# Peptides against a protein of PDB entry 3C66: the designs that were tried, part 1

Every score and structure here is a prediction.

Target 1, 189 residues: chain A of PDB entry 3C66
Amino acid sequence: KSWANLFEKNDFFFRYKFYLEITAYTRGSDEQHLKWSGLVESKVRLLVMKLEVLAGIKIAHPFTKPFESSYCCPTEDDYEMIQDKYGSHKTETALNALKLVTDENKEEESIKDAPKAYLSTMYIGLDFNIENKKEKVDIHIPCTEFVNLCRSFNEDYGDHKVFNLALRFVKGYDLPDEVFDENEKRPSK
Structure headers, positions and changes below count from the first letter of each chain, unless a header shows other numbers.
Peptide ipSAE was made for these designs. It is ipSAE averaged over its two directions, with the distance scale d0 held at 1.0 Angstrom where the peptide's residues are scored. Compare it between designs on one protein only; published cut-offs may not apply.
A fold fails the geometry check if it doesn't show the stated peptide or something in it is severely misdrawn.

## One batch from the design tools (peptide; made by RFdiffusion4, then SolubleMPNN)

Design b1_p19_1_s3
Fold by OpenDDE base, seed 1:
Structure b1_p19_1_s3 (fold): chain B 189 residues (1-189), chain A 19 residues (1-19)
Amino acid sequence: as target 1 above (189 residues)
Amino acid sequence: HMPSYNEELLEKFKNIIPD
């Protein structure tokens, strides 16, 4: 069974208590972002395979569709702010200070010619095999290997002013609003 | 500012408590 057919979007973000978010960032051209995000996406399956074999992980299930967004990003400070605030419901409201690029506004001259930050975000739902709530799980090895694999693919991806890659461990109640439809209620704490 | 994939962020993944 293909992972894509296992869960409709509707249940995926309610199914797990925990998620690993993988965000590829690009402050540059759409072509640069397409190459970078496409590379990162192509490696997610390897991360999943490495997570699934950890004793503390019962299930690591990828959501196969990336979430795409872009912002007008005139400064390096704006790009750092995007990377700090994105990927958590607690902090994402800070992004309202930036102009979100939409299909309706992308042809406006002020937006068309503006520097942009592009974001592609992938999600892995996690179920843990822990009997005691005090047990710890270590996932740093497969996550480090994944980041190194993506960053080492091309020398250009070492430029943190242009290309970034973030991994975030998030609880289901703190997922970004983008993963829910307008009629869906966010998971409770 | 620390890079988005900084070693410190990955160091937090050593001690995930799924509570």
Scores: peptide ipSAE 0.357, ipTM 0.815, DockQ to the pose 0.432
Fold by OpenDDE base, seed 3:
Structure b1_p19_1_s3 (fold): chain B 189 residues (1-189), chain A 19 residues (1-19)
Amino acid sequence: as target 1 above (189 residues)
Amino acid sequence: HMPSYNEELLEKFKNIIPD
């Protein structure tokens, strides 16, 4: 299938049983986030190429658009909670304790000047060459190389209080709600 | 702070079982 067909959101999140989520986090300015997330996004293709050559990986296809979100993030503990809870349907409900920044509320005085955590999430759909359900796939090397590549690009990206990068392996039925439209039913187990 | 992508998270990726 051509990469062009992966731009359609609705089909992408139903095509694969497994996804690798790549989230760039920034607790700082929108400008800081734009630079950081843009860097991470620019390197996703290199990660895909490294995944595709693994014997256990049949397909690694990126969804080409990031998912953007931001939260009011007054404390460092809130920022840790976002990083712990985000990216899984099982845990994302904990984020309801934080104020999601939306186009409707972003100009509210209590939100406009508040400390924010920005999130940009990229998805890679995965299909595996596994005959036996007990067979293991090792993807840690490509993932480590990717994280190191992003983090080493600028010294400022070493500040974990501001910039974070998480990779999460997620089953299609446990994808965040953000990837589905309101009328779409979540994939079954 | 534990890095969001710590060595422990990387270690989980050594043994992905797509079940």
Scores: peptide ipSAE 0.363, ipTM 0.813, DockQ to the pose 0.463; fails the geometry check
Fold by OpenDDE base, seed 5:
Structure b1_p19_1_s3 (fold): chain B 189 residues (1-189), chain A 19 residues (1-19)
Amino acid sequence: as target 1 above (189 residues)
Amino acid sequence: HMPSYNEELLEKFKNIIPD
């Protein structure tokens, strides 16, 4: 099967039981977010290479397109809530308390001039070399190196009030709704 | 617990159980 068939969106989020989710957050301008998320995205390949050489990892396959979203984010507490709740189907419903920015509403005066949190999310599908269901895998080193690499690139990226970066280990049944099309059924537990 | 790339979050990645 050609490499091309592996990158169909619909197959990717059903193919793996486990995903590493990488989200770049920016509470600031679109320009700030574009620079930050672009940097993070550019380093994902290095993380993949470091994951693939781990004995417990059989496959680390990046999804090539980021998922982009933005919310009206008037307070620091709202920004903390976004970071806490985003990236899991179990918790994402809490984000309904915030105004999602859409192509339909982005030109409304109340949204246009509002402080925003921007999100860019990348996914890595994971397959493991485990013999026993109780076997543990350690991925903290490559993940820590990746975070440090992104945060140390520019002094401005040390400002947690503006720039954040989160990594989540997510099961396929707990992926955010954004990864599925309206007609797609979420993977079962 | 905020999934910020704080050391506490990444510490959970030492003990991933792919069940």
Scores: peptide ipSAE 0.351, ipTM 0.817, DockQ to the pose 0.383; fails the geometry check
Fold by OpenDDE base, seed 4:
Order: structure tokens, then C-alpha cells, then sequence
Structure b1_p19_1_s3 (fold): chain B 189 residues (1-189), chain A 19 residues (1-19)
């Protein structure tokens, strides 16, 4: 199959057993988020390159587009909750306590003027060079370098009250619902 | 622990078991 076929959404989230999820969070303006998420997105390719050269990594394949979401986020605790719960099907149901901003509701007065948390999520599909399921893989170095690269780009990105960057190792069956179309069945365990 | 970047989160990446 050509590399082009690897970038189709429907195949991508079923192709790998494991994913590295990279979420840029912004509690602030849309403009702040666009700058932050755009920076993070621009650096994902560097992370991929660093992952690909690890002996334990057979494939590190980025999905081509971010997933964008936003929530009404009136408090810092809500922002912490979003960061804690987002990115896993097991925990994402807790986000139902928050108002998801949609194209249908974004013009509602209660949403329009509300503080928001913006999320931009990138995915890297991972295949491992493991002989035994008990083998461990270490990816902390390239992940640390990536986060440091993003955070050090601008002094403002050091403010964890506004800008956050999360990396999550996720199994395909535990991917967020947003990655699947309505008619797609979630991967089984 | 919040999946925000912290040393503890990245420490988990030292021991990924792809099972």
C-alpha cells in the first residue's frame, strides 16, 4: 500500500494497536491557541523522526491533521479536569460535565463569552519491534525533547495556566470517540 | 496525574509495555 493510503482517517485509527496522542491545550483566546497548536503541530514531524530511529520503534506514523475541540472552561479546576480526562475513551465521559463548544452552539450567549479551553490533538500511530510482550520500550527522551522544544519556543508557553502540552500513550481501543466516524466500530481489546 | 507535561508523565514513557 502506498504511504498515501496510510493517511486515510478510517484506516489510520484501526491500523495501529498503539498511538501517541499529543494534545496542545490553551485556556485563553482562539488566537493564543492557533499560535500554540500551530507550533506544536509544526514540531510533531521532529518527534516522529526521533521516534523512528529508536530500536524499539518499528513505525511512527503521524496522522496528517489535528483534531480540534473546545470546552467552556470557567475555572482552573475545569482546565485541569479537561487535561486529566481527555484523550482516553475510559475517561472522556467525565468531560460531559463540561459544555462542548460546537458549530451549533458557539453563538449562544452563554458560550460565546465564556472562558474556553481549546484542544488540538495530533496522533502518531506506533508499531513496535518487540519480540516479547513483556519487553519495555523507552520513548521518554524524544518526548521530553519535543515538549521542551515546544515550551521553550516562547516564554509565554511556560505559563501552565494558559498553555499545556500533554503526551499520552493510548491503545487503539481506548482512543477518544472523536477519531471515529458515527458508523465506525471502535477497535476491540 | 494530569497528562500535562511533567517529569512523572515522561517517566512513564521509560517503561512502555506494548501488550
Amino acid sequence: as target 1 above (189 residues)
Amino acid sequence: HMPSYNEELLEKFKNIIPD
Scores: peptide ipSAE 0.358, ipTM 0.819, DockQ to the pose 0.389

## One batch from the design tools (peptide; made by RFdiffusion4, then SolubleMPNN)

Design b1_p28_2_s1
Fold by OpenDDE base, seed 3:
Formats: structure tokens, sequence, C-alpha cells
Structure b1_p28_2_s1 (fold): chain B 189 residues (1-189), chain A 28 residues (1-28)
């Protein structure tokens, strides 16, 4: 049974208390980002499989679609700021200092030729098994293996000035606004 | 208990944050 058929978008981001965010960053061309993000996305299923076999994880459920965004990113400091602030509702307001690229503004002369940071974010909903008090959930192991797998795929992906990959563990109430529709209220604490 | 679950989850969060910091440091 295809995982795709079970949950409407709205149910996914309310269903779990915890999420793993996987963000592929590219400061470069759209073509570079498409290759990088496509690779990362293709490997998420392997990460899910590794998470599901952990005794402390009851469910690891990937959301089927990436979230795409891009910012004007004139400097390396801006790119570091994006990577630091993105992926949490608490910190994402700092991104308002940067110009978000939209379909409405992408053809503006000041945006069209500007350096850009591209972001593709995948989400995994996590349900933990609490009953086994003694089992340490070593989620860092499969996450590290995943990052190494993605980075080692091509030598070009070793250039951290261009390509980055972050994994963030977040609570449902701290998910970025992008995952909710305009009429949806974020989960409470 | 709910408290033990929260501790485990916080430990997991910390480990992921540490991995992000280590990666940033390897990039410098």
Amino acid sequence: as target 1 above (189 residues)
Amino acid sequence: SAAEEERRREELRRKLEELEEERKKEEE
C-alpha cells in the first residue's frame, strides 16, 4: 500500500510530536540545486529504513513532497545565516532580512541575476517507542551515515561553499510556517 | 514515563545539533 495514499498534507504535520527535517542547500545555479536536492531526496528512503529498525523508533514516516524555497544570497554570511535560521519557527523570522524569490519577483532585474541560495526540505514524522526504558535511540548514527552517503556521491558535493545538507530534529509546534496552510493553526506546546 | 520519553527526545535533538556543528566546523 503506497504511503502516499494514507495521509492528507494537513494530517501529517499534526500527527507527530517530532519531525526530522532534511534540508539540501545550494548556493549556486538552479541546475546545481536540482542535481543535489534530487540526490538527497532519492536517499531519504534509505534513511527511513535505517530509522525504522531502531528499537526506540516505532514509526518513521516520510512526507512525500519536498518544500522548495530560494533566497537572494549575496554573501557567504547570508548563506550561513540561512542555514542557521531555517527549519525552526522560533528562528525563521530572521530570514525576513533576505529577499525571498517568488514567481512574482523572479523576473525583476535585481533578483534575476542575483546570487541565490536554494533550499529543498524533506520531513520525516517520528513516533518513539517509550516502553523500552533501556534502549538508547541512536538516531545520530543513521543520520551521519545518510549525510556521508549524500556527500560522497560526487566530489563536487564536497564544496561546502556551494552544497550543504542539514538534519534538524524539531517539535511539531516549532515546524516552519511553510508546512501549514494559511488557514491552519500550528500545533500548540 | 512521559518525562523519560522527553529526555530521550532531547538527547536525540542534542546529538543532531552536535552533528550539524561538527559539519560546520569541518567546512571552516
Scores: peptide ipSAE 0.046, ipTM 0.587, DockQ to the pose 0.049; fails the geometry check
Fold by OpenDDE base, seed 2:
Structure b1_p28_2_s1 (fold): chain B 189 residues (1-189), chain A 28 residues (1-28)
Amino acid sequence: as target 1 above (189 residues)
Amino acid sequence: SAAEEERRREELRRKLEELEEERKKEEE
């Protein structure tokens, strides 16, 4: 049974108190992003395996579908802002200052040829093992290894002006709005 | 205890935030 069949979208984002967000950023072409995000996505399973063996982690469950978004990103500062503000409900409202690219607007003259930042986000639901009181959860190790693995895959992915990869630890109540349906109530603290 | 769980979660969060900040600084 594929992991995809285990949880409906709605259950996944309510099931865990904690999530690891893995976001691949690209300020460049759609083709560049497809290659970069595809690579990152392909390695998420390795990260999950490394997380699952940590004594402090009971479950590391990947959500199977990436969340994709793109913004008009005219400046490097805008790109930094996206990376800083994306991935948290508390901060994502700052992204409203940028033009979100949608299927409805992508052909507009002001958007079509504009520089864009592309985002692909993978989510891992985390359940921590509380009973092992003595073991520190060193989640940073597998996360760092994962980033290094992705960045080292191709020399081009070392260009931080174009390609970025962020891992964010987020509480379920602070997940971005994109993970919830319009009719779904955000998890309460 | 719930408090110990919370402390561990906060420590984990802090470590990930530190990694994000370190990466941002290396990009600068």
Scores: peptide ipSAE 0.039, ipTM 0.590, DockQ to the pose 0.049; fails the geometry check
Fold by OpenDDE base, seed 5:
Structure b1_p28_2_s1 (fold): chain B 189 residues (1-189), chain A 28 residues (1-28)
Amino acid sequence: as target 1 above (189 residues)
Amino acid sequence: SAAEEERRREELRRKLEELEEERKKEEE
């Protein structure tokens, strides 16, 4: 049974208490972002496999579709702010200071030719084995290996001014609003 | 116990946050 058939979107973001967010950032062209995000997305399955073999992880389940967004990003400070604030409901309101690029506004003269930051985010739902109290789950190792694998693929991806990759551990109640439909209630603590 | 589970989860969170902070410092 393909993972794609097991979970509807609505069940995925309510099923797990913990999520790993994988965000590819690009401050540049849409073509640059397409290549970078496509590479990152292609490696997520390898990360899942590395997570599943950890004794403390019962399940690592990837969500199949990326979440995509872009912001007008005129400065490097704005790009750092995006990377700091994105991926958590607690902090995402700070992004309201930036202009979100939408299908409705993308052709506006002030937006069309403006510098942009592009974001593509993949989610992995995590279920932990509680019973093995003695096993240290070191999620840091496979996450670091994943980042190094993605960044080492092309020398251009070493330029942190353009390309970034962040992995964030988030509780289900602190997921970004983008993962929920307008009629869905956010998970409680 | 639920408390031990929460402590381990918080430790994992802290380790990932530390990794993010270390990476930001290497970029500075």
Scores: peptide ipSAE 0.033, ipTM 0.577, DockQ to the pose 0.048; fails the geometry check
Fold by OpenDDE base, seed 1:
Structure b1_p28_2_s1 (fold): chain B 189 residues (1-189), chain A 28 residues (1-28)
Amino acid sequence: as target 1 above (189 residues)
Amino acid sequence: SAAEEERRREELRRKLEELEEERKKEEE
């Protein structure tokens, strides 16, 4: 099945009731993040393959483009807060307490040399097989295997102070604002 | 540490299981 029939962004985030978010976090350099996020992104296809063979999953459709963001992250507590609050519309407003790094502000002295947390997020749209409602869908198994696969690639990726990988199951109405354009209305409950 | 990694894997497992149970309830 050609991965080429990737739905455009506008349709993708409205097509599914459920999404799996895969976020690679790095509190360190942009170079460290590029290596880490690039590794995670390269393995997403393996996760999709493992999801597709689950009897309760009808479709596991990856969105091809990662969503990139970075925050000034002075403390470890800030880094924990980012990981706790990111990836849900219900909680993402807490990130407003941190300085978002943008192309406009990245050269400011207070931002340029500040510790940063980098985020790269991949999305998988999920369609479940309703006929198999009685079947336990053990999505946690392939997800855990995926996390282990990514973290075992290099010993440095075991340092949770620097590198993190989170998988979040979210409903379409609770997707982060970043996935929608300004002219798009968020899916209703 | 290996123990911390195991705890995080277990937390992820639990969270995903909880979300699967919520999904089932909403599809029923």
Scores: peptide ipSAE 0.053, ipTM 0.640, DockQ to the pose 0.047; fails the geometry check

Design b1_p28_2_s2
Fold by OpenDDE base, seed 2:
Structure b1_p28_2_s2 (fold): chain B 189 residues (1-189), chain A 28 residues (1-28)
Amino acid sequence: as target 1 above (189 residues)
Amino acid sequence: DEEERRKREEELREELLKKQEERKKEEE
């Protein structure tokens, strides 16, 4: 509850120069994704705590709401493509080759029974300490620990054909379009 | 200050990317 009140969407994605994206992927059922994404989301606070204690990180603030999307994902190659291209404005246009599942189209026969990839993305805004020149910020350590923590929670989450978890370091100007409202201008480089 | 920030950004990005690539290779 305390973190939910800190940032409205419009302020959060403009406030930081850097973001850590945490995306849970599921190629399977909605039920599988709900369990997997729910687990990942439940551990994000632990990751934030681990980031905040790094000397090079001044601030690590999570955005409170996940971003949800799903795509028709007929093949394993499509699933790999989603994982490669999602989470960056530079690469997300490649996802246009896949059919986005929406409330308007989800009941279409071609979509309803199609294999799907589900995505839940959490964002952490990052501010770095500039003054401590000598301290390398090894954010890969807490990120790896986080992935291991999530994947080790259940044996089923070891199946990379179904469940994936990616952490991506992204600049504010390269955030996915999903984080901005139609009337919002993307941050400039 | 801005140049040092940029350098840290690149280092962090490269470290995360490298680790993601290593994980992908271990999965293949």
Scores: peptide ipSAE 0.007, ipTM 0.420, DockQ to the pose 0.048
Fold by OpenDDE base, seed 4:
Structure b1_p28_2_s2 (fold): chain B 189 residues (1-189), chain A 28 residues (1-28)
Amino acid sequence: as target 1 above (189 residues)
Amino acid sequence: DEEERRKREEELREELLKKQEERKKEEE
């Protein structure tokens, strides 16, 4: 891999004003999540292609690595909360009410056998061909088609109690903390 | 091993970031 590609990765979350977050959620087994997230990730390139052809989009650049996280998720309400609060710096602090599963704690008895929600998040950096900052490009159609494509692949993925897929449009200053290194300053407004 | 590959990519990323910062300081 060329050094140029690595440089592009280092500033990815600072390069764009807007990002599309694609999060695959699974409340179930790790195996279920691997299959589901793997499917979603495999289709991201198709979404990028659909975004790039929109007249209002100058560039749709996917980040190459998914962000993985998991939480102890004892209830359905907790699972709904995760889906509501995840993916925005404004709201992600609410996730502190849940136990984050880490490599350090995953073997603890209270965590090992606990119900879990797994998250895999892909990011697409977006640059718009909009002269007027007030105009929004409608990306709803390609996003909806993407969700339908992923959900229709297997009948099991229709179970919203287990499998979910969310696409969130986020400004660079409102990206989750997970995308920044400890020494990186969050983009300003 | 995918984990070993990931670690190597992360190390390389850190080295690149460091080099970029060093270059910025030299231009200042």
Scores: peptide ipSAE 0.000, ipTM 0.301, DockQ to the pose 0.015
Fold by OpenDDE base, seed 3:
Structure b1_p28_2_s2 (fold): chain B 189 residues (1-189), chain A 28 residues (1-28)
Amino acid sequence: as target 1 above (189 residues)
Amino acid sequence: DEEERRKREEELREELLKKQEERKKEEE
């Protein structure tokens, strides 16, 4: 029974208080991003398995589909800004300073040939065992192992000017707007 | 206990951020 079929999108982002965001970044070609993000996505299941066996984690549930976005990214500073600001509702408004690539604008000459940053984000819903007060949950180890696994797969993925991978722990009320439909109200604090 | 949950979340967030910063420094 594939975990994929159990939760509709709308229930997933309201079900958990906590989420782990896994974002693959590429400043380069779409082809480079497809390879990089595809690799990262293929390994998320291994991360979930490592999280589920932690005594302090009751549930680690992956969302089935990545969220894709692309920005015009003319400078390295812009790329750093994207990585700093993306993945939190509190900070994502800073990305409005960049041109979002859409299906409507992708053919514009100014956008078509512009340097781009590509983003693919996977989400894991987390439920913690609170009753075991004595067990420190350290997700740092499995998250580090995951990043090392992805980065070590190909030597090219060690180039941080092109390829990046970030894991962010986020509360449900601070999820990016991309996870909600236009008619959905963001979870309250 | 919601306070204990909150504390655990903050610790996890700090650990993840610290590691991201350490990796960025090692690659510079």
Scores: peptide ipSAE 0.013, ipTM 0.420, DockQ to the pose 0.048; fails the geometry check
Fold by OpenDDE base, seed 5:
Structure b1_p28_2_s2 (fold): chain B 189 residues (1-189), chain A 28 residues (1-28)
Amino acid sequence: as target 1 above (189 residues)
Amino acid sequence: DEEERRKREEELREELLKKQEERKKEEE
């Protein structure tokens, strides 16, 4: 049974104290985003493998499905704001200043033709070896290597005005609301 | 022209903000 079948969504975001969020950003076309996010998603397994071999990490378990969202993003400042505020419950309320694109509103003229930022987010649940408290687990190296791997695939992905990739270390109680169902309570501290 | 682009982006931002405010008023 693939690891994918063992963890229903409902248990995954409650199981770990820590998560690594991998978000691919695109300010451009949906086609550009599909290519970029698809590439990033295809490389997540390599990142998991690199995380699992770290002495301080007991488990690195990827969630199987990306979370997709898009916003009307008229300015570069809005795009920077999205990248700064997304991925944390503490800061995500700032995104309410932007128009979220939904199935209900996507055909509105003001939204249809507007510049958009597309987001695809993958999650990795992390369990740490507490006994080695003395060894600071440095996930920076594998994360940086991952970003470099993705961005080096095509020269166009070097354009930070269009394509971005962020890895964020987040506690379970600070996960974005998108990972929980309406009837689910956020994990406590 | 970068200035013209910036102006168009700002106009679009203002339009989107206005529409958001109008929707909030309709929901009230």
Scores: peptide ipSAE 0.018, ipTM 0.470, DockQ to the pose 0.010; fails the geometry check

## One batch from the design tools (peptide; made by RFdiffusion4, then SolubleMPNN)

Design b1_p29_1_s2
Fold by OpenDDE base, seed 2:
Structure b1_p29_1_s2 (fold): chain B 189 residues (1-189), chain A 29 residues (1-29)
Amino acid sequence: as target 1 above (189 residues)
Amino acid sequence: DMEKRWKEWIEKVIEKLKKNKAGVFIPDK
């Protein structure tokens, strides 16, 4: 099913002042993550639809593709740290304490069989109705509905030790490095 | 002004989301 109003990478991460990041986390197998992230990703369009009808939101546009990453995650504390630090340029440097899994290193003995945390992140660009100063935007409802929809799909997804879901509001200048090419300048404040 | 209001709004949403048992993880700032 095609999504309406999707954007390509070309200027998506420069177009909006604010972004909603939706990250599916899995500390488990790749198979578990594929199922979980796939489910979350499939529901993002529903969240977008709910966001678009809010009076304070002028535009809610999803990016077309998820961003994928994985880390060696030997402990639950590491998993919590990943969830706490990921999704912001200000904090993502803390993730350097963990081993990022890459195509180059995934077969290394210390990485291949190590516990891993998998991350899939969807981005929604947000444009707000500035002129309607009196209208309150409450995304708690649609976000809660979205989370409930994802979590309720399978009882296994209720295990927070394995599966998690984060929604983060981020300014364009604080987007993770992963969204920019090496030759792209990060948006300014 | 708008940015401040937005920040305050986000903080409220975060607080609500944290209190909600829907399974949302919101990192602390």
Scores: peptide ipSAE 0.023, ipTM 0.550, DockQ to the pose 0.046; fails the geometry check
Fold by OpenDDE base, seed 5:
Structure b1_p29_1_s2 (fold): chain B 189 residues (1-189), chain A 29 residues (1-29)
Amino acid sequence: as target 1 above (189 residues)
Amino acid sequence: DMEKRWKEWIEKVIEKLKKNKAGVFIPDK
């Protein structure tokens, strides 16, 4: 399918049973994150292309708009926690222990100059060919290539204390709350 | 060594992906 037929947000996150989440993490400045997340976002189309050619994948459609958030992140442990808990409805409640940066609070003295973790998340909806129960789908290769491509662009991106990248395979019912509007019901299992 | 660090990091990312029932898998109906 052509990217010209991209679904609206409300349709996209209900259309597929499976999603691949790509999250760029930065514990540093907003400028650092802009560069890093921009790079990652620019490479997502290449990942989609590689996924689409896999025999077991019928459709791989990106949701082109990134979801952006930032948290006060005073410690490295907090940064690790964010990376472990973000991206799943089952675990995202743990993030409530951290201060979410919002337009309303970003100018507060306790937040303005605090260390921050920035997150940008892209989503790919996946439809699989289930007709052949024997067909294995291996997304390891394209995902590895994608990670290598992003990390190898600049040596600075090798600093895992600052820059990180996560790929998460999730079911529609376990998508983060951020992808749904307040009035939308989460997909069922 | 930067290459070693990158390799280890990549392996970690991929391992997390695999544990999340991705990588080599057959999707459930």
Scores: peptide ipSAE 0.151, ipTM 0.703, DockQ to the pose 0.601
Fold by OpenDDE base, seed 3:
Structure b1_p29_1_s2 (fold): chain B 189 residues (1-189), chain A 29 residues (1-29)
Amino acid sequence: as target 1 above (189 residues)
Amino acid sequence: DMEKRWKEWIEKVIEKLKKNKAGVFIPDK
């Protein structure tokens, strides 16, 4: 069975205490982002496989669909701010200083032609072995390998002003609002 | 040197991961 058949969307973001977020960032065209994010997304399953074999990890379960968002991003500083603040409920409110691109506003003249930052985020739910609770789990190696896989595809992705990648370890109660439906209550601590 | 640039980029990504306490962590925390 595919991973998609294991859990419903609403169950996924309540099922695990810990999540690994993989975000592909692009400050450029939608076409550039499509290529970059598609590449990153295609490698996530390999990261999952590497995580699953770690002794301290009981399960690494990817959510099969990326979360997509885009912001008007006039400056490089804005782009850095997005990368700093995105991915945590505690900090994501800072993004309110930027104009979120929506289906309702995307055709507005001030938005249509504005520089944009595109975000595609994949989530991996993590369940750990309780018996190994005293042992440190090091995901540095598999994450490094994952980044290497993403970098090897196209030299254009070396332009850090345009293309970036972030990995964030987040607790369920600190997941971004985007993962919850309007009627869903955020997990508590 | 493309290899050097990629290495630096990888290190930056991993550093950010570590800053978010994701590189090495205790599962029960």
Scores: peptide ipSAE 0.141, ipTM 0.695, DockQ to the pose 0.656; fails the geometry check
Fold by OpenDDE base, seed 4:
Order: sequence, then structure tokens, then C-alpha cells
Structure b1_p29_1_s2 (fold): chain B 189 residues (1-189), chain A 29 residues (1-29)
Amino acid sequence: as target 1 above (189 residues)
Amino acid sequence: DMEKRWKEWIEKVIEKLKKNKAGVFIPDK
């Protein structure tokens, strides 16, 4: 049974109160990003397995579809800004200062030759065991192991000017707009 | 040098995770 068969998009982003976002960033070529993001995506299953065995976590379910986006990214500061602002509804409006690359504009001369930041984001829905007496959940270890696993695969991935990885814990009402259809209402608090 | 950069990179990722209250947290009951 594939994960794709377990979750429909419409239900997934409304089902959980909490989500873990895993975003692979690349400031470089599309080819570089495909390799990097592909690696990260391939390891998400291992992270899920490590999360599921934590006493405070009842369910860790990955959404199977990655969300892809890219921006014109002229400077390193822009790249840092993207990494700071992306992944939260409350902060993502800052990305409007950058040019989003789309199928409609990607062939424009000013965009085609511009430096790009590529983003691939995976989502894990989290359900916590409220009946568990354990008051705190520590995901530091599994997350650290995951990061190490991804970065250690190739020495090139140690170049933070090109390749980056972010893990963000987000509540459902603060999910990025990209996960919702235009006619869907964002979850409330 | 490379190992140092890797360490710093990991620390940065983990720091962001902690700041986002995902390192050690109490789930809503």
C-alpha cells in the first residue's frame, strides 16, 4: 500500500494540527537541485520511521507529493531571506519581493539567465499521543540524524551557499498557501 | 575545513528547528 493511496490532498492538510515541513534548497542549476532534492525526498521515509517510534508521537504520515517552487535569486542575502521566510503563512508574503519562476515566464531572457533558488518541500502530518504521560516530545535526535544522513551523502552538499535543508514545525493554520487550492479555506486556529 | 562546515551547517539547521519549537516541545493536549 503506497502512501499515495493513504492520503488525498484535500484531507491531508486539514487532518492534522501539526506538520513537519522538510525543504531542500538549492541555489544553482536545476540539475543540482534534482539530485539534492531527490536525495532528501528519498530519506524522508527513514525520518518518518524514526518519528513514529517516539512515545509522544502517535502518527507521522508523509504527504507523497513534493511541492516545487523556484525564485530568481540574485544574491546570497536573497537566498537567506527565502530560507527564513518560506514555509509559514505569516512570513511567506516577504517572498513577494522576489520573482517567482513559472512556466509562463521561465523563458523570458531576464529570468532564464538569472540565478535561481529551487525549493522542494515535503510534509509530514503529526498526531500526538495526548494520553501519554510524557509531557515533552524531543525530535532533536531523529531530525539531526536525518540532516546528517542527507548532508553526508556527498561532500558537495556541505556547501551551504548552494545546498541547504530546513525542518520547520508548523501548525495547520500557518501552512503555506501553496498547499491549498484557490477555493479551499485555510484551517483556523 | 569541510567537517567544520558540515558541523556548522547541521547546527544551523537544528538551531532553526529549535527556534521553530520543534526540537523539544510539549504538544497541545
Scores: peptide ipSAE 0.118, ipTM 0.684, DockQ to the pose 0.660

